Peptides against a protein of PDB entry 5OK6. Designs and how they scored, part 186

Target 1, 215 residues: chain A of PDB entry 5OK6
Amino acid sequence: ELPGLDSQWRQIENGESGRERPLRAGESWFLVEKHWYKQWEAYVQGGDQDSSTFPGCINNATLFQDEINWRLKEGLVEGEDYVLLPAAAWHYLVSWYGLEHGQPPIERKVIELPNIQKVEVYPVELLLVRHNDLGKSHTVQFSHTDSIGLVLRTARERFLVEPQEDTRLWAKNSEGSLDRLYDTHITVLDAALETGQLIIMETRKKDGTWPSAQL

## One batch from the design tools (peptide; made by RFdiffusion4, then SolubleMPNN)

Design b2_p29_3_s2 (from b2_p29_3, 15 letters changed)
Fold by OpenDDE base, seed 1:
Structure b2_p29_3_s2 (fold): chain B 215 residues (1-215), chain A 29 residues (1-29)
Amino acid sequence: as target 1 above (215 residues)
Amino acid sequence: SELEKLKEEAKKKREATRKPIPFKDDDFD
């Protein structure tokens, strides 16, 4: 059953669980399509439950690039294309209005940056490859706050590298050259890694030499 | 955005400190 309009407004817009709630690192937030959200705002502010402004089911279709992989469109802007809601507020709206049949929720995490917390709408998608098989990529998503050490561990796991094998990473830059990722303690952000960037995992040869020493 | 500023700062810092090697797609073959 739908709560009263004033109660809906208070639960979603106001208080410690509303849209204005402070961001906390690691928490889940959800994207809601802006037009739907504005229609909901107009409905609950109008004070008439029988109003023609009833928003219907939440429909995020305009935020998706495709209905197969459910990837977000590039270049979406907060406050223009979508609104961010904390998990509690999202679950209330879904419970009251429903979500369009077959659409997944658009869940994102709050990340901690040096000066601010932010919902990471676009995590970094890296193309992981082995030095000896550049044509076989594994696309893996990382947070900007993930370490290069995590990228290396993930690459080792995906390529089934044995624990005794020595590995290291290179990033192919925009100039087509290779940048060595020496420091594994820096973040994906600090390393200036971008979505679609090729990350080459080099494995040390049995003779103790590196393949890249011949470049 | 603040993230875009941080990305641009990280990029500039990386460009100043990196020692890129020339690479061709056949270099590891």
Scores: peptide ipSAE 0.494, ipTM 0.903, DockQ to the pose 0.861
Fold by OpenDDE base, seed 5:
Structure b2_p29_3_s2 (fold): chain B 215 residues (1-215), chain A 29 residues (1-29)
Amino acid sequence: as target 1 above (215 residues)
Amino acid sequence: SELEKLKEEAKKKREATRKPIPFKDDDFD
């Protein structure tokens, strides 16, 4: 059953648990398409539950570029294209109105940057490959705050690299050259890695030489 | 945004410090 309109407004728009609550690192927030959210606002502010302004189910279709991988469109802007809700508020709206059939929730994490908390709407999608099979990529999402060490561990796991095998990373840059990712303690952000960038995992040869030593 | 500023700063720092090697797609074959 739908709560009273005033109760809905108070649960979603409050500064403690709703839209206006402070961001906290590691917490989940959800995107809601702006038009739907504005229709919901108009409905609950109208004071008539039988109003023609009833928003129906949440439909985020306009935020997606595809319905296969459910990737977001590039260049979406908070407050223009979508609103951000904390997990509790999102779950209330979904329970009251439903979500469009087959659409996944658009869950994102709050990240800690040097001076601000931010919902990371666009994690970095890296193309992980092995040096000896550049045509076979694994697309993996990373936070800008994830370490290069995590990228390396993830690559090793995806390629089933044995613990005794030595591996290292290269990033293919915009000039087509390879940049060695020497420091595994820096972040994806500090490494200036971008979505769609090719990351090559090099495995050390049994003779103790590196394949790249021939380059 | 703050993130975009940090990305630009990181990019400039990488460009100044990196020593890329030339690469061709066939170089590991």
Scores: peptide ipSAE 0.498, ipTM 0.903, DockQ to the pose 0.906
Fold by OpenDDE base, seed 2:
Structure b2_p29_3_s2 (fold): chain B 215 residues (1-215), chain A 29 residues (1-29)
Amino acid sequence: as target 1 above (215 residues)
Amino acid sequence: SELEKLKEEAKKKREATRKPIPFKDDDFD
């Protein structure tokens, strides 16, 4: 059931639990299309529940590039294209108004950067491949704060690498060269990995040599 | 943004420290 307008406003906009609450690393936040959110604000501020300002169901269609993979459009700006809501506020709005049929929620995580917490709207999409089968990529999303060790573990899992097999990563640069990812403790951000970048998992040969030793 | 600044700093640091090897798509065949 739809709560009273003042109750809705307090639940969603309350600085302790609503839109303006402090970000905490690892928490889930959700994107809401800005026009819908403004319509909701106008509705709850208008004081008339029977007004023509009723926002209808949440519709994030304008934020998506496609309805197949539900990828976000590039270059979306917080406060212009969307608002960020904490999970509790999002679930309230969905419960009250619904979400457009077939649309997934746009869930994102708070990440910790050296001086700031932020909602990571655009994780890094890496193309994982094996050194001996460059044509078969697995696209996987990583946080900028994820370690290269996690990228390596994920690649090993996707390619069904046995625990006893030794593996390492290479990043293909835009100029076509390869950089070895030696330090597995640094982040995706520190490694300067970018969306669409090819990451090559090299597996050590049974003779103890590396395929790349001939390069 | 702060993230874009950090990305650019990471990129510059990587470019200064990396030792890229030439690569061709057939090099692992």
Scores: peptide ipSAE 0.513, ipTM 0.909, DockQ to the pose 0.876
Fold by OpenDDE base, seed 3:
Structure b2_p29_3_s2 (fold): chain B 215 residues (1-215), chain A 29 residues (1-29)
Amino acid sequence: as target 1 above (215 residues)
Amino acid sequence: SELEKLKEEAKKKREATRKPIPFKDDDFD
């Protein structure tokens, strides 16, 4: 059953779990399309439940570039294209109004940056490949705050690398050259890795030589 | 955004410190 309009407004906007609550690292937040959200605001602020301003089900279709992978459009702006809601508020709205059939929720994580918390709307999608099979990529999402060590572990797992095999990463740069990722403790952000970037996992040969030593 | 600023700073720092190896797609064959 739908709560009263004033209760909806208080729960979503002014509650301890509302839209304006402080961000906390690791928490899930959800994107809501801006026009739908504004229609909901108008509905609950109007005080008339029978009004023509009823928002219907949440529909984020305009935020997606495709309905296959459910990727977000590039360049979406908070407050213009979407609003961010904490998980509790999102789940209330979905419970009250529903979500468009077949659409996944747009869940994102709060990340800790040096001076701020931010909802990471655009995680980094990397193309993981092996040095000896550049044509077979695995697309994997990483946070900007994830370590290169995590990228390496993920690559090893995806390629079923045995624990005894020694591996290292190279990033293909915009000039087509390979930049070695020497420090596995730095973040994806610090490594300046970008979405769509090719990351080559090199495996050490049985003779103890590296394939790249011939380059 | 602050994230975009940090990305740009990281990019500049990496460009200044990296020693890229010239690479062709057949170099690991």
Scores: peptide ipSAE 0.487, ipTM 0.901, DockQ to the pose 0.911

Design b2_p29_3_s3 (from b2_p29_3, 13 letters changed)
Fold by OpenDDE base, seed 2:
Structure b2_p29_3_s3 (fold): chain B 215 residues (1-215), chain A 29 residues (1-29)
Amino acid sequence: as target 1 above (215 residues)
Amino acid sequence: DELEELKKKAKAEREAKRKPIPFEDDDFD
């Protein structure tokens, strides 16, 4: 059931638990299309529940590039295209108004950067491949704060690499050259990995040599 | 945006330190 307008406003806009609450690393936040959110604001501020300002169900269609992979459009701007809500506020709105049929929620994580917390709207999409099968890629999303060690573990898991097999990563550069990812403790951000970048997992040969040893 | 600044910095540092190896698709064969 839809709560009273003042109650809705307090639940969603309250600075302690709502839209303006402090970000905390690892928490889930959700994107809401800006026009829908403004319509909701107008509805709850109008003081008339029977008003023509009823926002209807949440519709994030304009934020998506496609309805197949549900990828966000590039270049979306907070406050212009969408608002960010904490999980509690999002779940309240979905409970009260519904979400457009077939649309997934746009869930994102708070990441810790050196000076600030940020909702990571655009995680890094890497193309994981094996050195001996460059044509078979697995697209995997990583946070900029994820370690190269996590990328390596994820690649090993996706390619069903046995625990005893030794593996390492290479990044293909835009100019077509390879950079070896030696340090597995640095982040995806520190390694300067970008969306759409090819990451090659090299597996050590049984003779103890590396396939790339001749490079 | 702090993230974009950090990305630019990381990219510049990587480009300055890297020793890229020329790669052809047959290099792992």
Scores: peptide ipSAE 0.495, ipTM 0.899, DockQ to the pose 0.877
Fold by OpenDDE base, seed 1:
Structure b2_p29_3_s3 (fold): chain B 215 residues (1-215), chain A 29 residues (1-29)
Amino acid sequence: as target 1 above (215 residues)
Amino acid sequence: DELEELKKKAKAEREAKRKPIPFEDDDFD
C-alpha cells in the first residue's frame, strides 16, 4: 500500500535515510532517471493522490546504452539525467511504484577521495591480457580507489597463474607505447588508468628473464 | 567535479614521470 504523499516526501527527501543523507564510503546508492523522479516530486507535492501526475513504475530505460548488458550511457550527469538515492530510499520507491519489468537496479558504491566521498557511477573497465596472447582480453571492472596490486592479483586469478610464477603489469597508452606499472600500492586513479585501456600481464620466463627484455 | 580534477592531475603526473617504451603488437611474440 502506498503511504500518504507527505510521508513519501519526508521518507525520500528528508531525514537520515533520504536523498540529502551524507555519503559514507562503501555504501550502496541507486540511480533514478531524472524525469521520473521529477514527476514523483510533482505528484507528492501536489497533494492529490488521484492526480494525472502519478509517476507509474520506475523506468531507467533512458540511462542504459542497451538492454542486453545494461551498461550505462556515457556522459550522464547527476541532477540532469539521474538522481542518486540511498539504498533505503530506493527500496521504498521500488516497493511503492515498482521497477520496469526486466530492468536491473543501477547500484553504485560510495568511494572515498582525498577531500570528499562520491558515488562512483563509472568504475574503470580494464582490458586484461597476457603478454603472449594480446588478442584474448578479460574485461574487469575496478574502482578508481582499487590498488594496482588488486589489478595484478585479479589478472593472476583470471589467467590461472600459479603462485610461484612472477608477474608484472604494463599499461598500453593511447599513442601505442607501454608504461610499466612499477608501484603496486598506488590506486587505479593515481596510475591514471582509463576505461577501455589494455593492461598487459607479463609472466617471467622459466630461465628467469622477462619477455619485455627483448623490447 | 573532484574526480575529474583528480583524473587530470593523475594524468599530468603520469605523463611527467612515465618512461614509455615503443610497442608493436608483435613485440611479445
Scores: peptide ipSAE 0.503, ipTM 0.905, DockQ to the pose 0.877
Fold by OpenDDE base, seed 5:
Structure b2_p29_3_s3 (fold): chain B 215 residues (1-215), chain A 29 residues (1-29)
Amino acid sequence: as target 1 above (215 residues)
Amino acid sequence: DELEELKKKAKAEREAKRKPIPFEDDDFD
């Protein structure tokens, strides 16, 4: 059953648990398409539950570039294209109105940057490959705050690298050359890694030489 | 956006410090 309109407004728009609550690192927030959210606002502010302004189910279709991988369109802007809600508020709206059939929730994490918390709407999608099989990529999402060490561990796991095998990373740059990722303690952000960038995991040969030593 | 500013800074710092090696797709074959 839908709560009263005033109750809905208070639960979603409050500064403690709703849209206006402070961001906290590691918490989940959800995107809601702006037009739907504005229709919901108009409905609950109208004071008539039988109003023709009833928003129906949440439909985020306009935020997606595809319905296969459910990737977001590039260049979406908070407050223009979508609204961010904390997990509790999102779950209330979904419970009251439903989500369009087959659409996944658009869940994102709050990250800690040097001076601000931000909902990371666009994590970095890296193309992980092995040096000896460049045609077989694994697309993996990373936070800008994730370490290169995590990228390396993730690559090792995806490629089933044995613990005793030595591995290292290269990034293919915009010039088509390879940049060695020497420092594994820096972040994806500090490494200036971008979505769609090819990351090559090199495995050390049994003779103790590196394949790249021939380059 | 602070993230976009940090990305620009990181990119500029990487471009200044990097020592790229030439690479062709067949180089590891």
Scores: peptide ipSAE 0.495, ipTM 0.901, DockQ to the pose 0.917
Fold by OpenDDE base, seed 3:
Parts: structure tokens; sequence; C-alpha cells
Structure b2_p29_3_s3 (fold): chain B 215 residues (1-215), chain A 29 residues (1-29)
């Protein structure tokens, strides 16, 4: 059953789990399409439950570039294209109004940056490959705050690398050159890795040589 | 946006410190 309009407003906007609550690292937040959210605001602020301003089900279709991978459009702006809601508020709205059939929720994580917390709307999608099979990529999402060590572990797992096999990463640059990712303790952000970038996992040969030593 | 500023800074620092090697797709064959 739908709560009273004033209760909805208080729960979503002014509650401890409302839209304006402080961000906390590691928490899940959800995107809601701005026009739908504004229609909901108008509905609950109007005080008439029978009004023509009823927002219907949440529909985020305009935020997606495709309905296959459910990727977000590039260049979406908070407050213009979408609003961010904490998990509790999102789940209330979905419970009350529903979500458009077949659409996944747009869940994102709060990340810790040096001076602020931010909802990471656009994680980094990397193309992981092996040095000896550049044509077979695994697309994997990483946070900007994830370590290169995590990227390496993820690559090892995806390629079923045995624990005793020694591996290292290279990033392919746009100009075609390779940069070796020497420090595994730095973040994806610090390494300046970008979405769509090819990351080559090199495996050490049984003779103890590296394939790239011939380059 | 702080993240975009940090990304720009990280990119500039990488470009200054990197030692890229030439690479062709057949180099690992």
Amino acid sequence: as target 1 above (215 residues)
Amino acid sequence: DELEELKKKAKAEREAKRKPIPFEDDDFD
C-alpha cells in the first residue's frame, strides 16, 4: 500500500535515509531519472492522491544507451539527468511505484576520494587480455579506487592462471605503445586507466624469461 | 568535478613518468 503523500516526502527527502543524507564510502546509491523524480515530487507536494500528477512506475530508459548491456549514456549529469538516492529510499520508491519491467536498477557505490566522498556513476571498464591471445578480451568493471593488484588478480582469475605462474600487466596506449604497470599498490585512478583500455596480462615463460623481453 | 580533476592530474603524471615501449599486435607471437 502507498503511504500518505507527506510520509513519502519525509521518507525520501528529509529522512535519515533520504536523498540529502551524507555519503558514506562503500554504500550503494541508485540513479533515478530526473523527470520521473520531479513528477513524483510534484505528486507528493500537491497533496492530492487522485491527481493527474501520479508518476507511475520508475522508468530509467532515457539514462541507458542500450537495453542489452544496460550501459549508461555518457555525460549524464547529476541534478539534470538523474538524482541519486540511498538504497533505503530507492527501495521505498520501487516498493511504492514499481520499476519498469525488464529494467535493472542503476546501482552505484560511494567511493572515497582524497577530499570527498562521491557516488561513482561511471566505473572504469577495462578490456583484459592475455599477451598470447589479444583477440579474446574480458570486459571487467573496476572502481577508480581499486588497486592495480586487484586488476591483476581479476585477470588471473578470468584466465584461470595457476598460483605458481608469474604474471604482470601492461596498459595499451591510444598511440599503440605499452606502459608496464609496475606498482600494483596504486589505484586505477592513479594509473590513469580509462574505459575501453586494453590491459595485457603477460605470463612468465617456463624458462624464466618474459615474452616482452623480445620487444 | 573532483574526480575529473583527479583523472586529469593522474593522466598528466602518468604521461610525465611513463616509459612506453613500441608495440605491434604480433610482438607477443
Scores: peptide ipSAE 0.506, ipTM 0.908, DockQ to the pose 0.924

Design b2_p29_3_s4 (from b2_p29_3, 13 letters changed)
Fold by OpenDDE base, seed 1:
Structure b2_p29_3_s4 (fold): chain B 215 residues (1-215), chain A 29 residues (1-29)
Amino acid sequence: as target 1 above (215 residues)
Amino acid sequence: DELEKLKKEAKERRAATRKPIPFRDDDFA
């Protein structure tokens, strides 16, 4: 059974636990399509449970680029295309109204930036390759707050690099040149890495030389 | 947007400090 309309409004819009809740790093938030959310607002504010303003099940279809990979469309704007809800509020709405059949939730994490917390709607997708096989990429998602050290460890794991093998990273820049990622303690953000960027893992030769020394 | 500002600033800092090497798709082949 659905809660009373005033109870729904208070539960979802409550500034302590609802939509207005302060962001905290590492917490999960969920995207809700803006039109559905506005229809829900109108329904619960109208005071008539039998009104024609009943929102139905949550349907985020307009936010997805495709129904195969469930990737978000590019350029979506908070407050225009979607609303962000904390996990508790999202789970209440799904429990009350349901989610469109077969559609996954759009879960995102709060990241901590130098001056603000933000829900990271678009994490960075990097194309990881080995220096000796540039045609075989692994697409891996990273947070802007992830370290280059994590990118390197992830690349080593994906390519099954032995613990004793020395590796390092290069980023292919917009000019087509290679930028060495020397500092592994900086973030993906500080390294200015972008979605779709090619990241080359170089493995040291058995003779102790680097393949890039021949470039 | 703060993230877009930080991305721009990071890009500018990296452009000023990086020493890129010329690269061709066959360079590691």
Scores: peptide ipSAE 0.562, ipTM 0.914, DockQ to the pose 0.877
Fold by OpenDDE base, seed 4:
Structure b2_p29_3_s4 (fold): chain B 215 residues (1-215), chain A 29 residues (1-29)
Amino acid sequence: as target 1 above (215 residues)
Amino acid sequence: DELEKLKKEAKERRAATRKPIPFRDDDFA
């Protein structure tokens, strides 16, 4: 059952878990397509529950570039293309209006940047490969705040690398050359890694030499 | 946008400090 219009407005906009709530690192926020949200605003502000302005189910179709991987379109802008809601507010709207059939929620995490918190709408998708099999990539999503150490651990796990095997990472740059990721404590952001970038995991040979020593 | 600023700054720092090696797909073969 739908709450009263004023109750909906208070819960979503002005509540302790409303749209204007402060961001907290690690929390989940959700994207709502802007036109739908504006229609909802008009509906609840109109004061007539039987209004023709009823927004219907949440439909984020225009935010997606594909319905296979449910990737967001590039260049979406907060306040223009979508609104961000905290998890509680999102779940209220979904419970009241529903979500379009087959569409996944667009969940994103709040990340901590040096001076601010931000909802990371576009995490970094990296193509992980082994040095000896560049044709077999694993696409893995990382936060800009994730460490290179996490990228390395994830690569080791995906490729079933034994604990005793020594490994290191290289990033293929825009010029097609390899940049070694020496410091595993820096973030994906600090390493300037980008979506679609090839990350090569090099495994040390049994003789103690590195394959890249021959490059 | 703060993230885009930080990304740009990181890219500039990495470009200044990186010592890339030439790479061909067959180099590890």
Scores: peptide ipSAE 0.564, ipTM 0.916, DockQ to the pose 0.910
Fold by OpenDDE base, seed 3:
Structure b2_p29_3_s4 (fold): chain B 215 residues (1-215), chain A 29 residues (1-29)
Amino acid sequence: as target 1 above (215 residues)
Amino acid sequence: DELEKLKKEAKERRAATRKPIPFRDDDFA
């Protein structure tokens, strides 16, 4: 059942779990398409439940680049293209109005940056490959705050690398050369890794040599 | 945007410190 219009407004805008609540690292936030949200605002502010301003189900179609991978369009701007809602507020809206059939929720995490918390709308998609099979990539999403160590562990898991096998990472740069990721404690951000970047996992040979030693 | 600023700064730092190896797709073959 839909709550009263004033109750909806208070819950989503002015509540402790409302749109304006402080960001907290690790929390989930959700994107809502801006026009839908503005229509909802107009509906609940109008005070008439029978109004022609009823927003209908949440439809984020305009935010997606494709309906296969449900990737966001590039260059979306908060406050222009979408609004961010805390998980509680999102779940309320979905329970009240529904979400367009077949569309996934656009869930994102709050990340901690040196000076601010931010909802990471665009995580980094890396192309993970093995040095000996560059044609077989695994696309994996990482936070900018994830460590290179996590990228390495993820690559090892995806390629079913045995625990005793020694591995290291290389990033293919924009010049086509390989940059070795020596420090596994730095973040994806500090390593300056970008979406679509090829990350090569090199496995040490049984003779104790590295394949790249011949480069 | 703070994230875009940090990304730019990280890219500049990495460009200054990295020792890239020339690479061809057949180099690991």
Scores: peptide ipSAE 0.558, ipTM 0.914, DockQ to the pose 0.900
Fold by OpenDDE base, seed 2:
Structure b2_p29_3_s4 (fold): chain B 215 residues (1-215), chain A 29 residues (1-29)
Amino acid sequence: as target 1 above (215 residues)
Amino acid sequence: DELEKLKKEAKERRAATRKPIPFRDDDFA
């Protein structure tokens, strides 16, 4: 059941879990398409529940580049294309108005950067491969704040590497050369890894040599 | 944007410190 218009406005805009709530690292936030949100604002500010300004179901279709993988379009801008809501506010709106049939929520995490918290709308998508099978990639999303150690662990898991096998990572750069990721404690951001970048997991040979030592 | 600034700084720092190995797709074959 829909709450009163003033109650909706207070809950979503001015509540403890409203749009202007301070960001906290690790929390989930959700994208809402801007035109829908503006229609909702007009509806609840109009003071008439029977108004023709009823927003209908949340529809984020314009934010997606495809309906197969539900990837966001590139270059979306907060406040222009979408609004960010904390999880509680999002769940209220979905409960009240519904979400377009078959459309997934656009959930994103708050990340901690040196001087600011930010909702990470575009995580880094890396192409993970083994050195001996470059044609078989696994696309995996990582936060800019994730460690190279996590990327390595994830690669080991995806490729079913045994615990006793020694592994290391290489990043293919824009020039087509390989940059070794020596420090596993630095972040994806500090490693300057980008979406679509090929990350090669090298496995040490049984003789104790590295395949790349022949390069 | 702070993230874009940090990305740029990281990219510049890596470009200055990297010792890339020339690679061909067949080199691990």
Scores: peptide ipSAE 0.560, ipTM 0.914, DockQ to the pose 0.896

